# Peptides against a protein of PDB entry 2FGR, part 273

Target 1, 331 residues: chain A of PDB entry 2FGR
Amino acid sequence: SSVTLFGIVDTNVAYVNKDAAGDSRYGLGTSGASTSRLGLRGTEDLGGGLKAGFWLEGEIFGDDGNASGFNFKRRSTVSLSGNFGEVRLGRDLVPTSQKLTSYDLFSATGIGPFMGFRNWAAGQGADDNGIRANNLISYYTPNFGGFNAGFGYAFDEKQTIGTADSVGRYIGGYVAYDNGPLSASLGLAQQKTAVGGLATDRDEITLGASYNFGVAKLSGLLQQTKFKRDIGGDIKTNSYMLGASAPVGGVGEVKLQYALYDQKAIDSKAHQITLGYVHNLSKRTALYGNLAFLKNKDASTLGLQAKGVYAGGVQAGESQTGVQVGIRHAF

## One batch from the design tools (peptide; made by RFdiffusion4, then SolubleMPNN)

Design b2_p27_5_s3 (from b2_p27_5, 20 letters changed)
Fold by OpenDDE base, seed 3:
Structure b2_p27_5_s3 (fold): chain B 331 residues (1-331), chain A 27 residues (1-27)
Amino acid sequence: as target 1 above (331 residues)
Amino acid sequence: MTIENPPREFLEALREEAEKVVQEEFN
């Protein structure tokens, strides 16, 4: 049996030129290149190819020393694995987000990530961004000649908000092909939530693909998120992403990513373009810089996620520029 | 999970929208 302590401390200086009032925000932020975390994990060989595992992981906020406390909301699982694959019990990434966020060249963190995994409808559930779930059972297949899949179900445990009585229920999964330089995946999910105290279904479909050419990697995402409301009509967003990354001088990586968010309920688009650079000082320590531009059109109010500095929206139709410069250390 | 359109029709619609976006942004 083994137990491993692991973590990442990622802290940056961040700037955004506009907040909701049109004012600039700047300061010390967190998680610009990778989400800062502290975790414990271990495995036990049970014989016959069966293994038990545990994983406990929480977010670290280096700017304030976790002033709001520490928890294991990133992952808190017990697992069995073997030739049949892996079964996990506990809070975790839902299978759809676990697989489909892997195509985001900004690793679903900082000011540059694909923001499609979002609460688009002011959903009142705790995880209405479609990223994680409480009370989750998940299953992941082995890789069979490149083919793999994952499935998850989260219990609502009769959680209620207003008249909604199944809040937090999740069902979803993906199929994928991962072989050499190629990865491709299709994910489907439904989550039960509430909007305005009324039962709402969050439906999500995502297609992702990437190819590593050695000298560069290309990655793409296509996603539709639909909050199906009984009253007021559906809130639908189509999100698109295309990105490229390339190694620089053997010690660096440059990344460029574009995303489009077509917000159908408000007939408004937002365009995001991000340039990132990571400079490896060692296997464990890196410097990084991100430059992001977010252009909102019409009624769109999206903001860049400068965590620890400003992660709110902007005024309708306003553009936002963000910068992060930071240090990432892994242990 | 009732997606109004079969996965194929959805993928075709997304492709068409993506092609339009590429044409609008790069033309």
Scores: peptide ipSAE 0.000, ipTM 0.342, DockQ to the pose 0.011
Fold by OpenDDE base, seed 5:
Structure b2_p27_5_s3 (fold): chain B 331 residues (1-331), chain A 27 residues (1-27)
Amino acid sequence: as target 1 above (331 residues)
Amino acid sequence: MTIENPPREFLEALREEAEKVVQEEFN
């Protein structure tokens, strides 16, 4: 058996020009290019092409030294893998987010990422952003000539909130084609939750695609999230993303990404544009800078996610500018 | 362990919503 200790420490200086009060926020933030993490993983060869695995990973907050503690909420899985693919048991990325966030050029981290995987409806479940789940069983197929898929089910374990009795149940999966420069995927998911103490279904559909031209990569996402409430009508958001990245001088990467969030329940849109640059000092150490602009229209109050500095909303119809400059180190 | 298939209604709703998203982008 092998055991590997691994991690990332990503710390930045961040600035946003507006918070909920219209004031600027600045300071030392975390996870601007990659989520800071500490993990343990390993595999055991069981013979016959069968392997056992474990993965324990928690978030690190470099700005405060994990003042609120450490846990393995990023991933805590045991797995079996072989020619049949991989089965995972435990808290993890749900299959839909694991695959479809791969098209985000900002790696679902910092002020630049696609923010479609969100709790759009004040859902009362622990993971109503559709990213991870507790009590998850997942299966991932091998890649067959480019085709692959993943499926997951999370148990609710009779969790109740108000009158909702199946909170935390997840069912979802994706189908994908990954071959050479091309990647394309379709994901479908439903999560049971509660809004205002009433049973609510969080339905999600996501289409993603990317193509690597060598000199540049293009990537896109189309997503619909719908919170189906028993009372009060549905809360629907359509989210769109288009991004491009290119290598620079063999040591750097430039990224540009646009996203649109059409929040149907409030008839309001938000536009996000992010420019990012990563400079690799080594294979494990990078400097990075992100510049993001978020324009809210009408009743939209979305904010950039400058983790450790400010990740809240802004006033309705206000625009927010964010900057992150930091160091990422992997070990 | 019977993974409850997503209710037919959910699959139908997802299909309808997918069709709408495609129509909204191309119309």
Scores: peptide ipSAE 0.000, ipTM 0.314, DockQ to the pose 0.014
Fold by OpenDDE base, seed 2:
Structure b2_p27_5_s3 (fold): chain B 331 residues (1-331), chain A 27 residues (1-27)
Amino acid sequence: as target 1 above (331 residues)
Amino acid sequence: MTIENPPREFLEALREEAEKVVQEEFN
């Protein structure tokens, strides 16, 4: 058996020019290039190609030293793996987010990422962003000639909110083709939640693809999220992303990503463009800078996610500019 | 899991929406 301690400490100076009041916010933020984390993982060889595993991972907040406490809400799994693939039990990324966020060139972190995996409807469930789930069972296939898949089910455990039952139930999965420079995936998920105390289904479909040309990588996402409400109509968002990354001088990486969020329930769009640069000082330490611009149209109030500084919305129709400059260290 | 719209209908809807967005941004 082996146990590995691992982590990332990523801390930045961040600025956003507008909050919900129209005021600027600035300070020390966290997780600008990679989510800061502390984890323990290990495996036991059970013989015959079967392995047991565990993974415990929590978020680190370097700006305040985890003043609100530490937990393993990022991942807390036990697993069995072998030639059949891997079965996981416990809180984790749901299979859809685990696969489809891999096409985000900003790794679902900081002010630059694709923000489609979001609670678009003021859902009252704990994980209505579609990223993680409690009480999750997941299965991941091996890669067979490029083809792979993942499936998951999360138990609701009779959780209720208002008149809504089955809150927190998740069912979803993806199919993918990963071969050489090409990756493509289709993900489907449904989560039971509540909006305004009423039963709501969060349906999600996501298509992702990337191609590595060696000199540059292109990546794209297409997503629809629909909160199906019995009263008040559906809350639907179509999200689009296109990004490019390229190595710079053997030690750097430049990233450019555009996203569009078409928020149908409010007939309003938001446009996001982000430029990022990472400079590797070593295999473990990097400097980085992100510059993001978010343009809200009409009734849109989206805000950039400058974690530790400001992650709220802005006034309707307002634009927001964000900057992060930081250090990432992995151990 | 009942997916009301098959992946094809979804892809067609996304295409139509993408085409509208392109037309609206260039107009």
Scores: peptide ipSAE 0.000, ipTM 0.300, DockQ to the pose 0.011
Fold by OpenDDE base, seed 4:
Structure b2_p27_5_s3 (fold): chain B 331 residues (1-331), chain A 27 residues (1-27)
Amino acid sequence: as target 1 above (331 residues)
Amino acid sequence: MTIENPPREFLEALREEAEKVVQEEFN
């Protein structure tokens, strides 16, 4: 059997020109290029091609030394794997987010990522962003000539909020084709939650694709998120993303990503554009910089996610500019 | 860091790292 201690410490200086009051915020932030983390993982060969595994991972906040505590909320799984694929038990990324966030060139963190995996409706569930779930069982197939899939179910354990029952129940999965330079995926999910103490279904459909041309990579996402409420009508958001990345010399990478969030319930759009650069000092250490522009129209109040500095919204129809400059170290 | 025999060796490795951190704070 083996146990591996691993982690990432990613800390930056960040600036945003507007908060909810219209004031600038700046300071030391975390997780600008990759989410800072500490983890333990291991595997045991059981013979006959069967393996047992465990994975425990929590977020690190380098700006305050985890003053709010440490936990394994990123992942806490036990697994069996073999020729049949992998079965996981425990809190993890849900299969849909695990696959479809892989098309985000900004690694689903910092001020540049695709923000479609979001709680668009003030859902009262703990994971209403559609990223992770408690009490999760997941299955991942092997890759068969490029074709692969993942499925998951999370138990609600009779959690209630207001009159809503079954809160936290998840069912979802993806089908994908991964072969050489091409990746393409379709994901479907439903999560039970509450809005205003009333039962609500969070339905999600996501298409993703990428192609690596060697000299550059293109990536795209199309997503619809729909919070189906019993009272007040549906809250629907259509999100679109297109990104490109290219190596710069032998040690650098430049990224450009655009996203559009069409928030149907408020008939308002937000536009996000981010330029990023990563400079690899080694295989484990990198310097990085991100520059992001977020334009809200009409009633839109979206804010850039400068974790550790400011991750809240802005005033309706306001634009926000964000900058991050930092160090990422992996061990 | 990879440890082959996790329980005892992992606890020993954590102890050694903790002892290093304590020594760095008191120097």
Scores: peptide ipSAE 0.000, ipTM 0.318, DockQ to the pose 0.191

Design b2_p27_5_s4 (from b2_p27_5, 21 letters changed)
Fold by OpenDDE base, seed 4:
Structure b2_p27_5_s4 (fold): chain B 331 residues (1-331), chain A 27 residues (1-27)
Amino acid sequence: as target 1 above (331 residues)
Amino acid sequence: MTIENPPREYLQGLYEQAKKEVEKERK
């Protein structure tokens, strides 16, 4: 048996030139290159190729010392694994997000990430961004000659919001091919939620692919998210991402990523472009900088996610520039 | 415990829907 304490402390100075009032925001932010976290994990060999595992992980907010408290909302799982793959019980990334966010060159955090995994509606469910779920059972296959899959189901436990029942129910999964430099995946999910107290289905389809050329990596995402409302029509967003990364001088990495969010319900687009650089001082410590531009068109109000500084929206049709410069330390 | 819409059937249904949507966009 083993127990490992692990974590990341990632803290930055961040700036955005516009908030909802059109004013700049700046200060100390968190999780600009990787989500800051503290966790415990361990495994027990049960013999015969069977292992038990646990994973407890919570987010760290280095700017305020977790003033709002600490929890294990990032992951709280017990698992069995073996030649059959892995079964997990507990709150975790849903299989779709776990796999498809891996194509995000900005690690699904900071001001540069793909923002498609979002509550695009006024969804009232706690996890309407499609990233994690409570009461989750997940299964991940082994890799069979490159082919792999993951499936998940989250129980609603008869949770209701307004007239909506089954709130928090998730069903989804992915199929993937991961072989050498190539990765490609298709993810499908539905989550039950509520909008305006009425039952709503959050349907999601995501395609992802990446190829590592050695000298550079290319990555892409195609996603459709649809909040199917019984009343008021569907809220559909098509999200696109294309990114490239390259090693620099053996100790650095440069990243460039573009995303387009076509918000059909408001007939409005947002364009995001981010340049990032990571400089590894060691295996565990890095300096980083991110520069992001978010251009909202028409009725779009998207904001960059400068966690700890400003993560709200902007005025309709306004553009936002964000900067993060920080330190990431892993232990 | 009967899981309504087993993951496989649901995923298959979504896959078929996605195919139909892609086919509609190509027409």
Scores: peptide ipSAE 0.000, ipTM 0.271, DockQ to the pose 0.016
Fold by OpenDDE base, seed 3:
Structure b2_p27_5_s4 (fold): chain B 331 residues (1-331), chain A 27 residues (1-27)
Amino acid sequence: as target 1 above (331 residues)
Amino acid sequence: MTIENPPREYLQGLYEQAKKEVEKERK
């Protein structure tokens, strides 16, 4: 058996020109290029092609030294793997987010990522962003000539919020084709939650694709999220993303990504454009910079996710500009 | 209590609240 200690410390100086009051925010932020983390993982060969595994991973907040504590909420799994694929037990990325966030050129972190995986309706469940789940069983197939899939189910364990009695239940999965430069995936998920103390279904459909041309990579996402409420009608958001990345000078990477969030319940759109650059000083250390612009229309109040500085909303119809400059170190 | 056909301002508030909660919980 082997145990590996691993991690990332990613800390930045961040600025946003507007908060909810219209004031600027600036300071030391975290996780601008990659989510800062500390983890333990290991595998045991059980013979016959069967392996046991464990993975324990928590987020690190370099700006305050994890003042709110440390936990393994990023991942806490035990697994069996073999020719049949992999079965995981424990808190993890749900299969849909596991696969579909891979098309985000900003790695679902910092001020540039696709923000479609979100709690769009003030859902009262802990994971109403559709990213992770407690009490999760997941299965991932091997890759068969490019084709692969993942499925997951999370138990609600009779968690109750208001009149909702199945909060935290997840069912979902994806099908994908990954072959050489091409990747394409379709994901479907439903979570049970509560909004205003009433049972609500969070339904999600996501299509992703990417192609690596060598000189550049293109990536895209199409997503629909619906919070289906018993009272008040559906809260629906259609999210779109298109991104490109290219290597620069052998040690750098430039990224450009656009996203559109069409928030149907408030008939309001938000546009996000992000330019990012990563400069690799080594295999483990990089400098990076992100520049993001978020334009809200009408009643939209979306804000860029400058973690550790400001991740809240802005006034309705206001635009926000964000900058992050930081260091990422992997160990 | 969730209301039927909530006004845009109410929904806006919900979106902002959700963001603040996520920020506090430190994903």
Scores: peptide ipSAE 0.009, ipTM 0.368, DockQ to the pose 0.014
Fold by OpenDDE base, seed 1:
Structure b2_p27_5_s4 (fold): chain B 331 residues (1-331), chain A 27 residues (1-27)
Amino acid sequence: as target 1 above (331 residues)
Amino acid sequence: MTIENPPREYLQGLYEQAKKEVEKERK
């Protein structure tokens, strides 16, 4: 049995020109290019093509040294794998987010990522962003001629909020085709939650695709989230993303990504555009810079996610510019 | 990437709207 210690420390200087009061914020932030993490993982060969595995992973906050503590909320799984695929037990990325976030060229972190996987409706569940779940069982198929799939179910364990029952129940999965330069996926999920103490279903549908042309990669996402409340209208958001990346000089990568968030409940749109550059000093260490612009229209108050500096909203209809410059180190 | 910290004011606004809708249906 081997245990591997692994991690990423990603820390940056970040600036945003507006907070909720219209003032600038700046300081030391975290996770601008990759989420900072510490993990332990291992596998055991059980013979006959069967393997046991474990994975424990938590987030690192380099700016404050994890002053609020350390946990394994990123992933805490035990698994069996073989020719049949992989079964995982424990908190993890839900299958839909695990697959569909792979099309995000900003690695689902910093000021540039696709922000569609979000709690759009003041959902009271712990994971109403659709990214992870407690009490999760997941299954991932092998790849069959490009075709693959993942499925997950999370137990609610009779959790209640207000009059809502079954809070935290997740059911979802994806089907995908991954072959050479092409990747395409469809994900569907439902999570039980509460809004205003009332039962609400968070329904999600996501389409993703990417193609690697060698000289550049194109990637796209189409997503609808719908919080279906027992009382009141649906809270629906349509999110769109298109991105491109290209290698530069053998040691760098440039990325450009646009996203649109059409927030139907407030009849308001937000536009995000991000330019990113990563410079690899080694296989393990990189410098990076991100420049993001977020334009809110009408009642939209979205803010860029400069983790550790400012991740809140702005005034309705205001635009925000953000910059991150940092170091990423993997071990 | 999840918006880990959705704008508090936006969420609060939606929450208050949801409460008003509930109160309206209970009346």
Scores: peptide ipSAE 0.019, ipTM 0.489, DockQ to the pose 0.015; fails the geometry check
Fold by OpenDDE base, seed 2:
Structure b2_p27_5_s4 (fold): chain B 331 residues (1-331), chain A 27 residues (1-27)
Amino acid sequence: as target 1 above (331 residues)
Amino acid sequence: MTIENPPREYLQGLYEQAKKEVEKERK
């Protein structure tokens, strides 16, 4: 058996020009290029092509030294793997987010990422952003000529909120084709939650694709999230993303990504555009900078996710500009 | 990235709306 200790410490100076009061926020933030983390993982060969595995991973907050504590909420799995693929037990990325967030050129972190995987409806469940789940069983197929899939089910364990009695139940999966420069995926998920104490289904459909042209990579996402409330009507958001990345000078990478969030329940759109640059000082250490602009229309109040500085909303119809400059170190 | 913090005002508005609808259905 082998056990590997691993981690990332990513800390930045961040600025946003507007918060919910219209004031600027600035300070030391975390996880601008990659989510800061500490993890343990290992595998045991059981013979016959069967392996046991474990993975324990928690988020690190370098700005405050994990003042709110450390946990393994990023991943806490035990697994069996072999020719059949991999079965995981424990909290993890749900299969849909695990696959479909891979098309986000900003790695689902900092001020630049695709923000479609979100709690759009004041869902009262713990993971109503559709990213992770407790009590999760996941299965991932091998790759067969490019084709692969993942499936997951999370038990609600009779969690109740108000009149909702199945909060936290997840069912979902994806199908994908990954071959050479091409990746494409379709994900479907439903999560049971509550909004205003009423049973609500969070339905999600996501399409993703990327192509690596060598000189540049293109990536895209199409997503619909629908909170189907028992009372009050559906809360639907259509999210779109298109991004490009290119290597620069052998040690750098430039990224540009646009996203549109069409929030149907409030008939309002938000536009996000982010420019990012990563400069690799070594295999383990990088400098980075992100510049993001978020334009809210009408009743939209979305904010950029400058974790550790400000991740809240802005006033309706206001625009927000964000900057992050930081260091990422992997060990 | 877990977008953990949806805009409070938007969420609050949806939450309050949902509560009002529940109260109407209970009457």
Scores: peptide ipSAE 0.024, ipTM 0.507, DockQ to the pose 0.016; fails the geometry check

